# Peptides against a protein of PDB entry 8HF1, part 199

Target 1, 320 residues: chain A of PDB entry 8HF1
Amino acid sequence: NVMLYATKPTEVMVSFPHQEQVLTVTRLISAEIEKFYVSLDLMNIGVQPIRRSKSLQCLRDPSKKSFVKQLFNDFLYQMKEYGIYAASIAIISLIVEFDIKRRQAETLSVKLMHRTALTLCEKIRHLLVQKLQDMTYDDDDDNVNTEEVIMNFSTPKVQRFLMSLKVSFADKDPKDICCLVFVERRYTCKCIYGLLLNYIQSTPELRNVLTPQFMVGRNNISPDFESVLERKWQKSAIQQFRDGNANLMICSSVLEEGIDVQACNHVFILDPVKTFNMYVQSKGRARTTEAKFVLFTADKEREKTIQQIYQYRKAHNDIA

## One batch from the design tools (peptide; made by RFdiffusion4, then SolubleMPNN)

Design b2_p23_2_s3 (from b2_p23_2, 7 letters changed)
Fold by OpenDDE base, seed 2:
Order: structure tokens, then C-alpha cells, then sequence
Structure b2_p23_2_s3 (fold): chain B 320 residues (1-320), chain A 23 residues (1-23)
């Protein structure tokens, strides 16, 4: 039981300014997605047979339209919460998903729907990449992956996270690092993983220090949506982390009871701590001597977040 | 302490840091 170990890690809250990146490109992208939703609602894709998957939970929208909207809504959230650089990575995942769905389409109307979504994703990708290139003098697509571009096109939260990583791990021995990064959503794990790969590669002090991996918790994945490839990836990622071949793991949920992840010396909570269980279980992973537990909060939510942490500590002490 | 040095380094990097370590 992770709750029973009274770990007293160094617990730090990093504040960031609440600045919405009001870029013209983000407004254009949002407007294009809204226009697409109007078009999508008008699409006649026919009555899709309600394949009740045996698992009661995912009423697959028989139209598959809700799934398309969900992916774009998750993308919009990613762009807002993490910035346009993270969005340029996130959109690739949508492109891959819609291309798979297009190829697997049972009807011409469903195929057309996914093709239209894919075309929009390619347009969005181009708009994002073009905006990232506006800061680069060289026309080479690879030049958008510099530390400067990543920092300038990330939200204040992500900037402070990256700065905290650089300060924490610059020129350290990779063997001395066992780091967890917690995020709220499954898709964020992939986006932050891609962002970290590029950031680490562009940051000399981290290039040979950090090796990231990502894992998605099972409880948030309907078994029917978990591809064989995703399950293989999760097993491989966990094994690499256990073997020390990866020293930073990005997780969308507290690792379920029974994922024996070694005691970590660093735990970062990138997204707001919304539950007592998330707080206690994530903090409970910071078990090494001199372990660090780092939280991120908007300046406006600082006082509220501190009070919530004290309430969680009190509740934990009352149960222990 | 290593912990104090960690917090100091974060502040020197221009981060707004609150120490919430349990006593």
C-alpha cells in the first residue's frame, strides 16, 4: 500500500503566470475546427450498426462523429494548455489516427468523413509548422526543434517545467536519475514525450542525461481502444524504465497498484492535482533520500492549491 | 542541504518557488 510510507520529499510549488497565448494562428485553427464541426454535423454517414462492444462502457457513438470531435477537442485543449509547439506534435497523432480510420472505413461516407478530418489536420499542421518557422531563418524543417523555438512557443507552465528539468538534471549522471512526470490526459503523455525528446536533443546539458519514456494507465483506457501496439509499447516502456535504459517516465495516471515502479528521486506534477489519491500516490513515489516532488500552479490558483494540499495532508494523516 | 541547494538553483534560474516541504 503506497499510502503507508510516510515519505517526506522536498515538496516544491512552481508558480507560472496565467498567460493565454493569443496568437493569430491559434484563433485561425480554432475557427477552422468550429467550421469543420458545422460541416461534420451536416454529413450524412448513414445509420452505423451499434456494435455494442461487450464492455458496457464505450457506447461507441454509432455515427463515429463524437470520436472525431473528441480528438479535435483534445487537440484544442493541448494547444491551449501546452502551446503551439506541443500542438505541432499533437496534430501528428490525429493525422495517424484519422488515416487509420479512413483505411478501416466500412462505408464511403465514413471514409469521406475521416478524409475530411485528415485534410483539416494537414492544414493545421502546416499552419503550426509555418508559425514555428517564422522564428527560424533557415527553411529546414529540422530547425524548428531548437531550445529557443520550443521555449518561445510553449505555455508558461511548460516553460517552467522545462526550466525545472534543466536545473534539476543538467550534467548529472543518468544512473542517478529516476524521474516521474504526471499528466492528466493520455494524449498529453505522447505530446510531452515528443516535446521532451526534441528539447533534450536541443539542450546539450540534457542530451546524454535524460532518456524519456511514456506510459498510459489502464483504467482510463477502454480495453477496446487499446491497440496491440500500445500494449507492447507500454510493456517495453516499463521494462526500459526498470532496466534503467529510461530514467524519465511520463504517466497519465498514478501507476496502478501492482505496477512496481522503483522508488523515484524526482516526481513532477505537470497538471493540477485534482484528487487526494493523485496527490498521495504520486508523492508516495518520491521515496529515495532527498527525493523532490514538484508541483506547478498558476499564480491565480496558488492560494487555493496550497490550501488543497494542506487538506490532503490532513486527510492523509487522519487515515494513516 | 541538497534540498536547500535545489530550491536555490530553481530560484536562481528565475523560477517563482514556494517550499511546501513537510516538517
Amino acid sequence: as target 1 above (320 residues)
Amino acid sequence: SENEEFIKKLREAGLDVIDLTEE
Scores: peptide ipSAE 0.658, ipTM 0.964, DockQ to the pose 0.761
Fold by OpenDDE base, seed 1:
Structure b2_p23_2_s3 (fold): chain B 320 residues (1-320), chain A 23 residues (1-23)
Amino acid sequence: as target 1 above (320 residues)
Amino acid sequence: SENEEFIKKLREAGLDVIDLTEE
């Protein structure tokens, strides 16, 4: 039980300016998604056969329209929170998902719905990549994966996170590193993983130092929707991290689900700490005084976040 | 201390860092 340990790691809060990225491309993408929602609401997809899969998610949206909207809303959130570079990676996950759903469609109407969503995702991908290429002289997609492009097209939060990683791990022995990165949302794990792979590869000081992996928690709501592939990936990623073949693990809420991750010497909380359990469980992975626990906060939320942390500490001491 | 050096390195990189370490 991670809650049983009063840990006193080095705990730091990194502040970042709350800047809404006012890019023309982000406005255009948002407007295209809104137009798509209007079109989606007008689509008659009929009554879909309720797949008798006991998964609660299939019960929530028999029309599959709300699921499509959820994926685009999650994408819009990610573009806002992490920037257009992260969005260029996130959109690939939507493309893959909608292509799978298109192929699995039992009706022509549902197939058309997923095809329309996929076409929009390809348009969004093109708009994002074109914007990333504004900093490159070459039309090659691989040239957008530089440290400079990643930094320039990331939000201040992500910039400070990447800077913190570079400072923390530049030219260190990979064996001395056991790092956790916590994010709030499951879909963010893959996006931040892809971003980190490209950033590490483009940063000489990190290229042979950090080997990232990601794990997504078992969605308790639909264990049946976790593809056998995702479960295999999770097991492999955890094992690689335990064996030291990976030294940085990106996690979403995974500690609430009883996934036993080892104690780590670095813990980064990329997203706001919204619950007592998240704070205690994440901090409880930094078990030594030499361990580093790094939080990120917007400047406007700094005082509120500090007060919340002190409340969590008090509450933890009252139960310990 | 290693911890003080860590915070110093973050600040030298231009990060706005608040130390919240429990005493």
Scores: peptide ipSAE 0.653, ipTM 0.963, DockQ to the pose 0.743
Fold by OpenDDE base, seed 3:
Structure b2_p23_2_s3 (fold): chain B 320 residues (1-320), chain A 23 residues (1-23)
Amino acid sequence: as target 1 above (320 residues)
Amino acid sequence: SENEEFIKKLREAGLDVIDLTEE
């Protein structure tokens, strides 16, 4: 029971300015997605044949349109919260998902819907990559994965997170590091993982120090082959973290589902803490001597965040 | 303390840091 051992980690809150990246490219992308939603609502997908799988989950036509809109809404959220560099990685996950759904389509109308979504994702990817390249003055260096490009095209929150990682881990022994990074959303785990791989590779002080992995929550929705592969991948990622082959793990609310993760010396909370359980469980992973627990907050939400933390501490002490 | 040094290093890097450590 995580609640039984009151760990008193060093608890730090890092503030960041609330700056929306007002880029022309982000406005163009948002407008293209809105136009696509209008077109999607006009698409006749027709009555889909009931898959005679024993579970009568007739994925009704509305559910497939809703799923497409959910993926693009999650992308728009990631672009806003993490920046256009993170968005260039996030869009690849949408491309993969829509290509799978296009190949699995049982009707021509559903196949066309997923093809149209895929074409939009490819256009968005091109716009993002082109904007990342506009800052590389050297025509010969097609490498958009530099520390400078990552920092300049990340939100203030992500910039402060990357700076905090560099300060915490520069030139340290990899064996002395056990780090957790908590994010709110499942798709953010993959996006931040890809960003960290590129940042670590571009930062000499971290290149041989940090080896990241990520964990994604169980999708309760699809009993399909993907759920077996995801479960195998999760087990492999956890095992690599236990064996010391990885020393940084990116997690969503998955640790609430009883994943046995070892005691860590660093815990970062990248997104706002919204629940008492998330606060207690994440802080409860910072169990080593002199463990660090780092939170990130917008300047405008600083006072509200402090008050919420004190309320959670009081509630925890009243139950302990 | 190692904790005070950690907070100092974050501030020296230009981070706006509030210490919320429980006593």
Scores: peptide ipSAE 0.660, ipTM 0.964, DockQ to the pose 0.794
Fold by OpenDDE base, seed 4:
Structure b2_p23_2_s3 (fold): chain B 320 residues (1-320), chain A 23 residues (1-23)
Amino acid sequence: as target 1 above (320 residues)
Amino acid sequence: SENEEFIKKLREAGLDVIDLTEE
């Protein structure tokens, strides 16, 4: 039981400055999404029959509007928390999702709704890519995937995370690395995965050292709602990590769901630790004193984070 | 120690690092 395992890894907190300066492009994107929400609320898409299908569709708003808003809200969160570069990756996931939904639309009104959302995503992508190109002399999309561009268009949190990875793993043997990266949101796993692929590829010291994979937590509601494809993918991803074919795993709340990941020598908590269970479970993966447990906190939240960690430690010691 | 070296390397990279390791 991970909760009963007393671990004393090297536990470090990396502080980062709170970025107060909002770029003009992020304001423009936010304003375009807000305008879209007004338009979306005015769209008559009809009352879709609640298909009593035992599928994930039962949890969907009968109008499907809430799901569209959720995706854009998650995108806005990723843009704010991880930066413009991460947002440029995140928007691709929205494009793919809305194109699938557009093709699967049973009504013209729903098809139009997803088309309008897709058009907005394409506009957002263009705005993001243009901003990434401001630091590049070449208009080629490949030129925006440099270490410099990734760093400059990432939030201070992500910058410190990438620096910490580089310091931790530069020129190491891939076999000696077993790394977990914890994030709060499911969609962040994919976004950070894409960012890491590009960062690793652009960073010579990490090329052929880090092989990332990601795992999305199960749907909280029922395993039966996970697509067969998603379950197959999750099983494949975890197996690759167990077999050492991947040495860095990005996870959300996966550990809470009883997915047995091996003990790791590095654990990074990219997002704030909000629960005792998250703290204990994530730290419980760093099982040796040589293992590294790295937290990231804003300077403004530093003291509060320290106090919270001490409270969690005390609570853990009272149970153990 | 390997742990001290790790923290040192992070600081040398310009990271603001607080050691919270349990004794």
Scores: peptide ipSAE 0.650, ipTM 0.963, DockQ to the pose 0.752

Design b2_p23_2_s4 (from b2_p23_2, 10 letters changed)
Fold by OpenDDE base, seed 2:
Structure b2_p23_2_s4 (fold): chain B 320 residues (1-320), chain A 23 residues (1-23)
Amino acid sequence: as target 1 above (320 residues)
Amino acid sequence: SSNKEFIEKLRKAGLDVIDLTEK
């Protein structure tokens, strides 16, 4: 029984303008991915032997083509929700994944499919980096990691999140900080982690204050797809957070899986709260004295989100 | 209170902030 000590954290909703990122580069990238899907559907990769290994793998990845499309769809989501700066980090994860799958390919046709996907990812990376460099006078890749570039090429949601972090933690003692950041998707954890590393490094008031880590829930990945390296990394990240060597942890649906995270003084919910369990469990981590619980909402969804929070509070009080 | 100060710091930074703290 996790005693839901009814800590009453300071609960804040930060509103952000709904701005669709109308960039030519995002339209070009979307069009290139759509063209790639047409070509991918026409590719003959042969009848893949149904590896009779555990029945659960076949249900999650019914085809190698489906997995390729899933990764690009998740990338498109991240580009839309977090901006082109976050997308420039997210595309690297796709490059790594497709290069691994290309090397592990059992057939020439499957190898070619992953090579074509990889070539598209490199083109997308180049388009994104070039767009970030349009604001920099110098061709040096390090110049795209400034606070200004990160802010200008992030969505209003991410801008408000970064501003909220800066205001919350500027020039504080690192030991006084225990922060959780919740996101919806697994791949978003890595993307926002990379963004935060660059933002913290470019922001003098945060550089020696925040040490981020990330963790991903087990239920979204079959234990068979989780590399031994990823499992070791997750255990190390959790341990660093417990030991106080990291003071900001980015999490997905991890709390729903019963991963015990310590009580924190700050909890940020970057993505919309979609479930009662997510609301109660994430808020239940803001357990220290004067803990802060910060939500982000689009202006257009503000009233609906407030009503949903009041419904969750009522439901929680009826169970308590 | 530390809570009111926190909300005010966010507002001074130009954030649109709604206080939803349970009473």
Scores: peptide ipSAE 0.661, ipTM 0.963, DockQ to the pose 0.812
Fold by OpenDDE base, seed 4:
Structure b2_p23_2_s4 (fold): chain B 320 residues (1-320), chain A 23 residues (1-23)
Amino acid sequence: as target 1 above (320 residues)
Amino acid sequence: SSNKEFIEKLRKAGLDVIDLTEK
């Protein structure tokens, strides 16, 4: 049980300025999604028969509209929290998902709904890519995946995270690295994974040093409802990390519940620590005094975050 | 210590860093 170990890692808080990137493109994208929601609410999809199968399908809105809105809301969150570059990666995941749902549609109305969502995603992708290209001086260099572009189109939080990774791991032996990156949301794991792949590839000091993997946390819904594919993928990702074939694991807070991940020498908390359990479980992965535990906080929330950490430490010491 | 060196490397990179290490 991770809670039983008093860990005293090097604990660092990195502050970042709270800059709302006031980009016209982000406002345009938000407005297009809002218009789409109005259109979506007017769509007659019919009452889908609640398949009485105790499966995850029972938790889906019979109209399947709620799931579409959830994906776009998660995208909007990622765009806001991680920036335009991360959003350009996140939108691809939506495209893939809506294309699968379109192909699996049992009715023409559901097929049309997913087609309309897919068309919006392609428009959003185009707007994002165009904006990433606006800073490439060479009209002919389609390479929007440079370190400079990634940094410039990332939020201050993500910039500080990437800088912290570069400083931490530049020119190190890959075998000496065992890194965890905690994020709050399941979909953020894939987004940050894609961003890190491109960043590492574009950063010579990290190329061949960091090999990222991601773990999509177990669905908060019963493990029985995870697809066999998702379970196999999770098992494979964990095994690669255990075998040292991956040395950086991006995970959601769901690592809290029973994923046996080894002790790591670096733990990054990219998103705010909202719970005592998240703090204890994540910090409990940094088991040595030489291990690094890095938190990120907005400047405006610095004092609140410090006080919260001290409260969590006190509570942990009272239980241990 | 490796810990102080780590914090100093982050600061030299222009990061605003607070050491919260437990004593």
Scores: peptide ipSAE 0.656, ipTM 0.963, DockQ to the pose 0.756
Fold by OpenDDE base, seed 1:
Structure b2_p23_2_s4 (fold): chain B 320 residues (1-320), chain A 23 residues (1-23)
Amino acid sequence: as target 1 above (320 residues)
Amino acid sequence: SSNKEFIEKLRKAGLDVIDLTEK
């Protein structure tokens, strides 16, 4: 039980300015998605079962309009929270998902719905890539994967995260690194993984130092909806991290009860800590005093976050 | 300490860092 370990890692909070990315491209993309939602609501795809719970039902029926909207809402969240560069990676995951669902569609109406969603995703991808290219001298897609482009088109949170990684790991022995990165959402794991691959490849000080992987926690709602491929990927990623073939793991949940992930010397929490359990379990992975536990907070939320951490510490000490 | 050095490295990189380490 991770809760039984009084861990006193080096705990730091990195602040970032709250900047809403007011880019014309992000507004255009948001407007296109909203327009698509109007069109989607007009599509006849058959009898919609009665909504009992908004969150649980979207995951049970991938043919539903609600699931399509969930994927685009998750994309919009990633674009807002992580930036245009991260969004350019996130949209590829939607393209893959909608193409699979289009091919698996049992009806022409459902097939058309997923085709329309896919067409929108390709348009969004083009808009994002074009915007990334506007800052590059060469029109080649490979030229958008530079450290400069990644940094310029990332949110202040992501910029500070990348800077923190560079400072923490530049020119270190990869064997001395065991790093966890916690994010809130499942889909963010893959997005940040793709961003990190490109950032590491573009950063000479990190190329042979960091080998990232990602792990998505089991959906508590239905293990049956995880593709066999996703389950194989998760098992492989965990094994690579255990074997030291990967030294940075991106996780959306505190590793489910039973994933024995070793104690790590670095733990980053990229997204806000929303629960006591998340704080205690993530901090409990940084077991030594030499371990680093890094939090990120918007400047406006700094004081509130500090007070919340003190409350969590007090609550933990009262239970221990 | 390695911990103080770490915090200082982050600050030298231009990061706004608050030390919250438990005493």
Scores: peptide ipSAE 0.660, ipTM 0.963, DockQ to the pose 0.761
Fold by OpenDDE base, seed 3:
Structure b2_p23_2_s4 (fold): chain B 320 residues (1-320), chain A 23 residues (1-23)
Amino acid sequence: as target 1 above (320 residues)
Amino acid sequence: SSNKEFIEKLRKAGLDVIDLTEK
């Protein structure tokens, strides 16, 4: 039980300015999604046939529209929270999901709904890529994956996270690194993984130092074929991290699901700590000698976050 | 200590860092 071992890692909080990236492109994308929601509410997708497979919960019509809205709301959250560069990666996951749902559609009306969502995602992708290219003189897609473009189109939180990684790991031996990065949402986990791959590749001091992997929670896996592929991916990713073939693991709620991850020397919490269990479990992974535990907070939430951490420590010491 | 050096490296990089290490 992780609660039984009082680890005292070096615990630091990195503050960042609360700046909303007020870009014309983000306003345009938000307005296009809002227009799409109005259109989606008017779509008659009709009563869906009961799938004979006992394991496939018959997604009632409202649930299919609700799922489409959830994916776009999660995308809007990622664009706001992590920036335009992260959004350009996140939109690809929506494109893949809506293409799968379009192909799996049992009715013409549902097929059309997912096709319309897919068309919007392709438009959003084009707008994001075009905005990333505005800072590059060359039209080549590879030019948008520079350290400069990633930093300039990331939120202050993501900038401070990337700077903290560079300072922590520049020119170190890969074998001396065991790093966890915790994020709140499953889709954020994949998005930050893609961002880190590009950032590491564009940063000479990290290119041969960090090898990232990611793991998402099981509870967010749909019971369909995607769940089997994702379960295989999770097993492969955790094995690579155990074998030392990966030295940085991005996690979404993995510790709550009883997935045994090894003791690490660095733990980063990218998103706000919302629960006592998340704080204790994530801090409890920083178990090596001189382990580092790094939190990120907006300047406006600094005092509240400090008070919450002290409350969690008090509660942990009262149980121990 | 390696811990103080780590915090100093983050601050030298222009990061606003608060030490919350439990004593």
Scores: peptide ipSAE 0.663, ipTM 0.964, DockQ to the pose 0.774

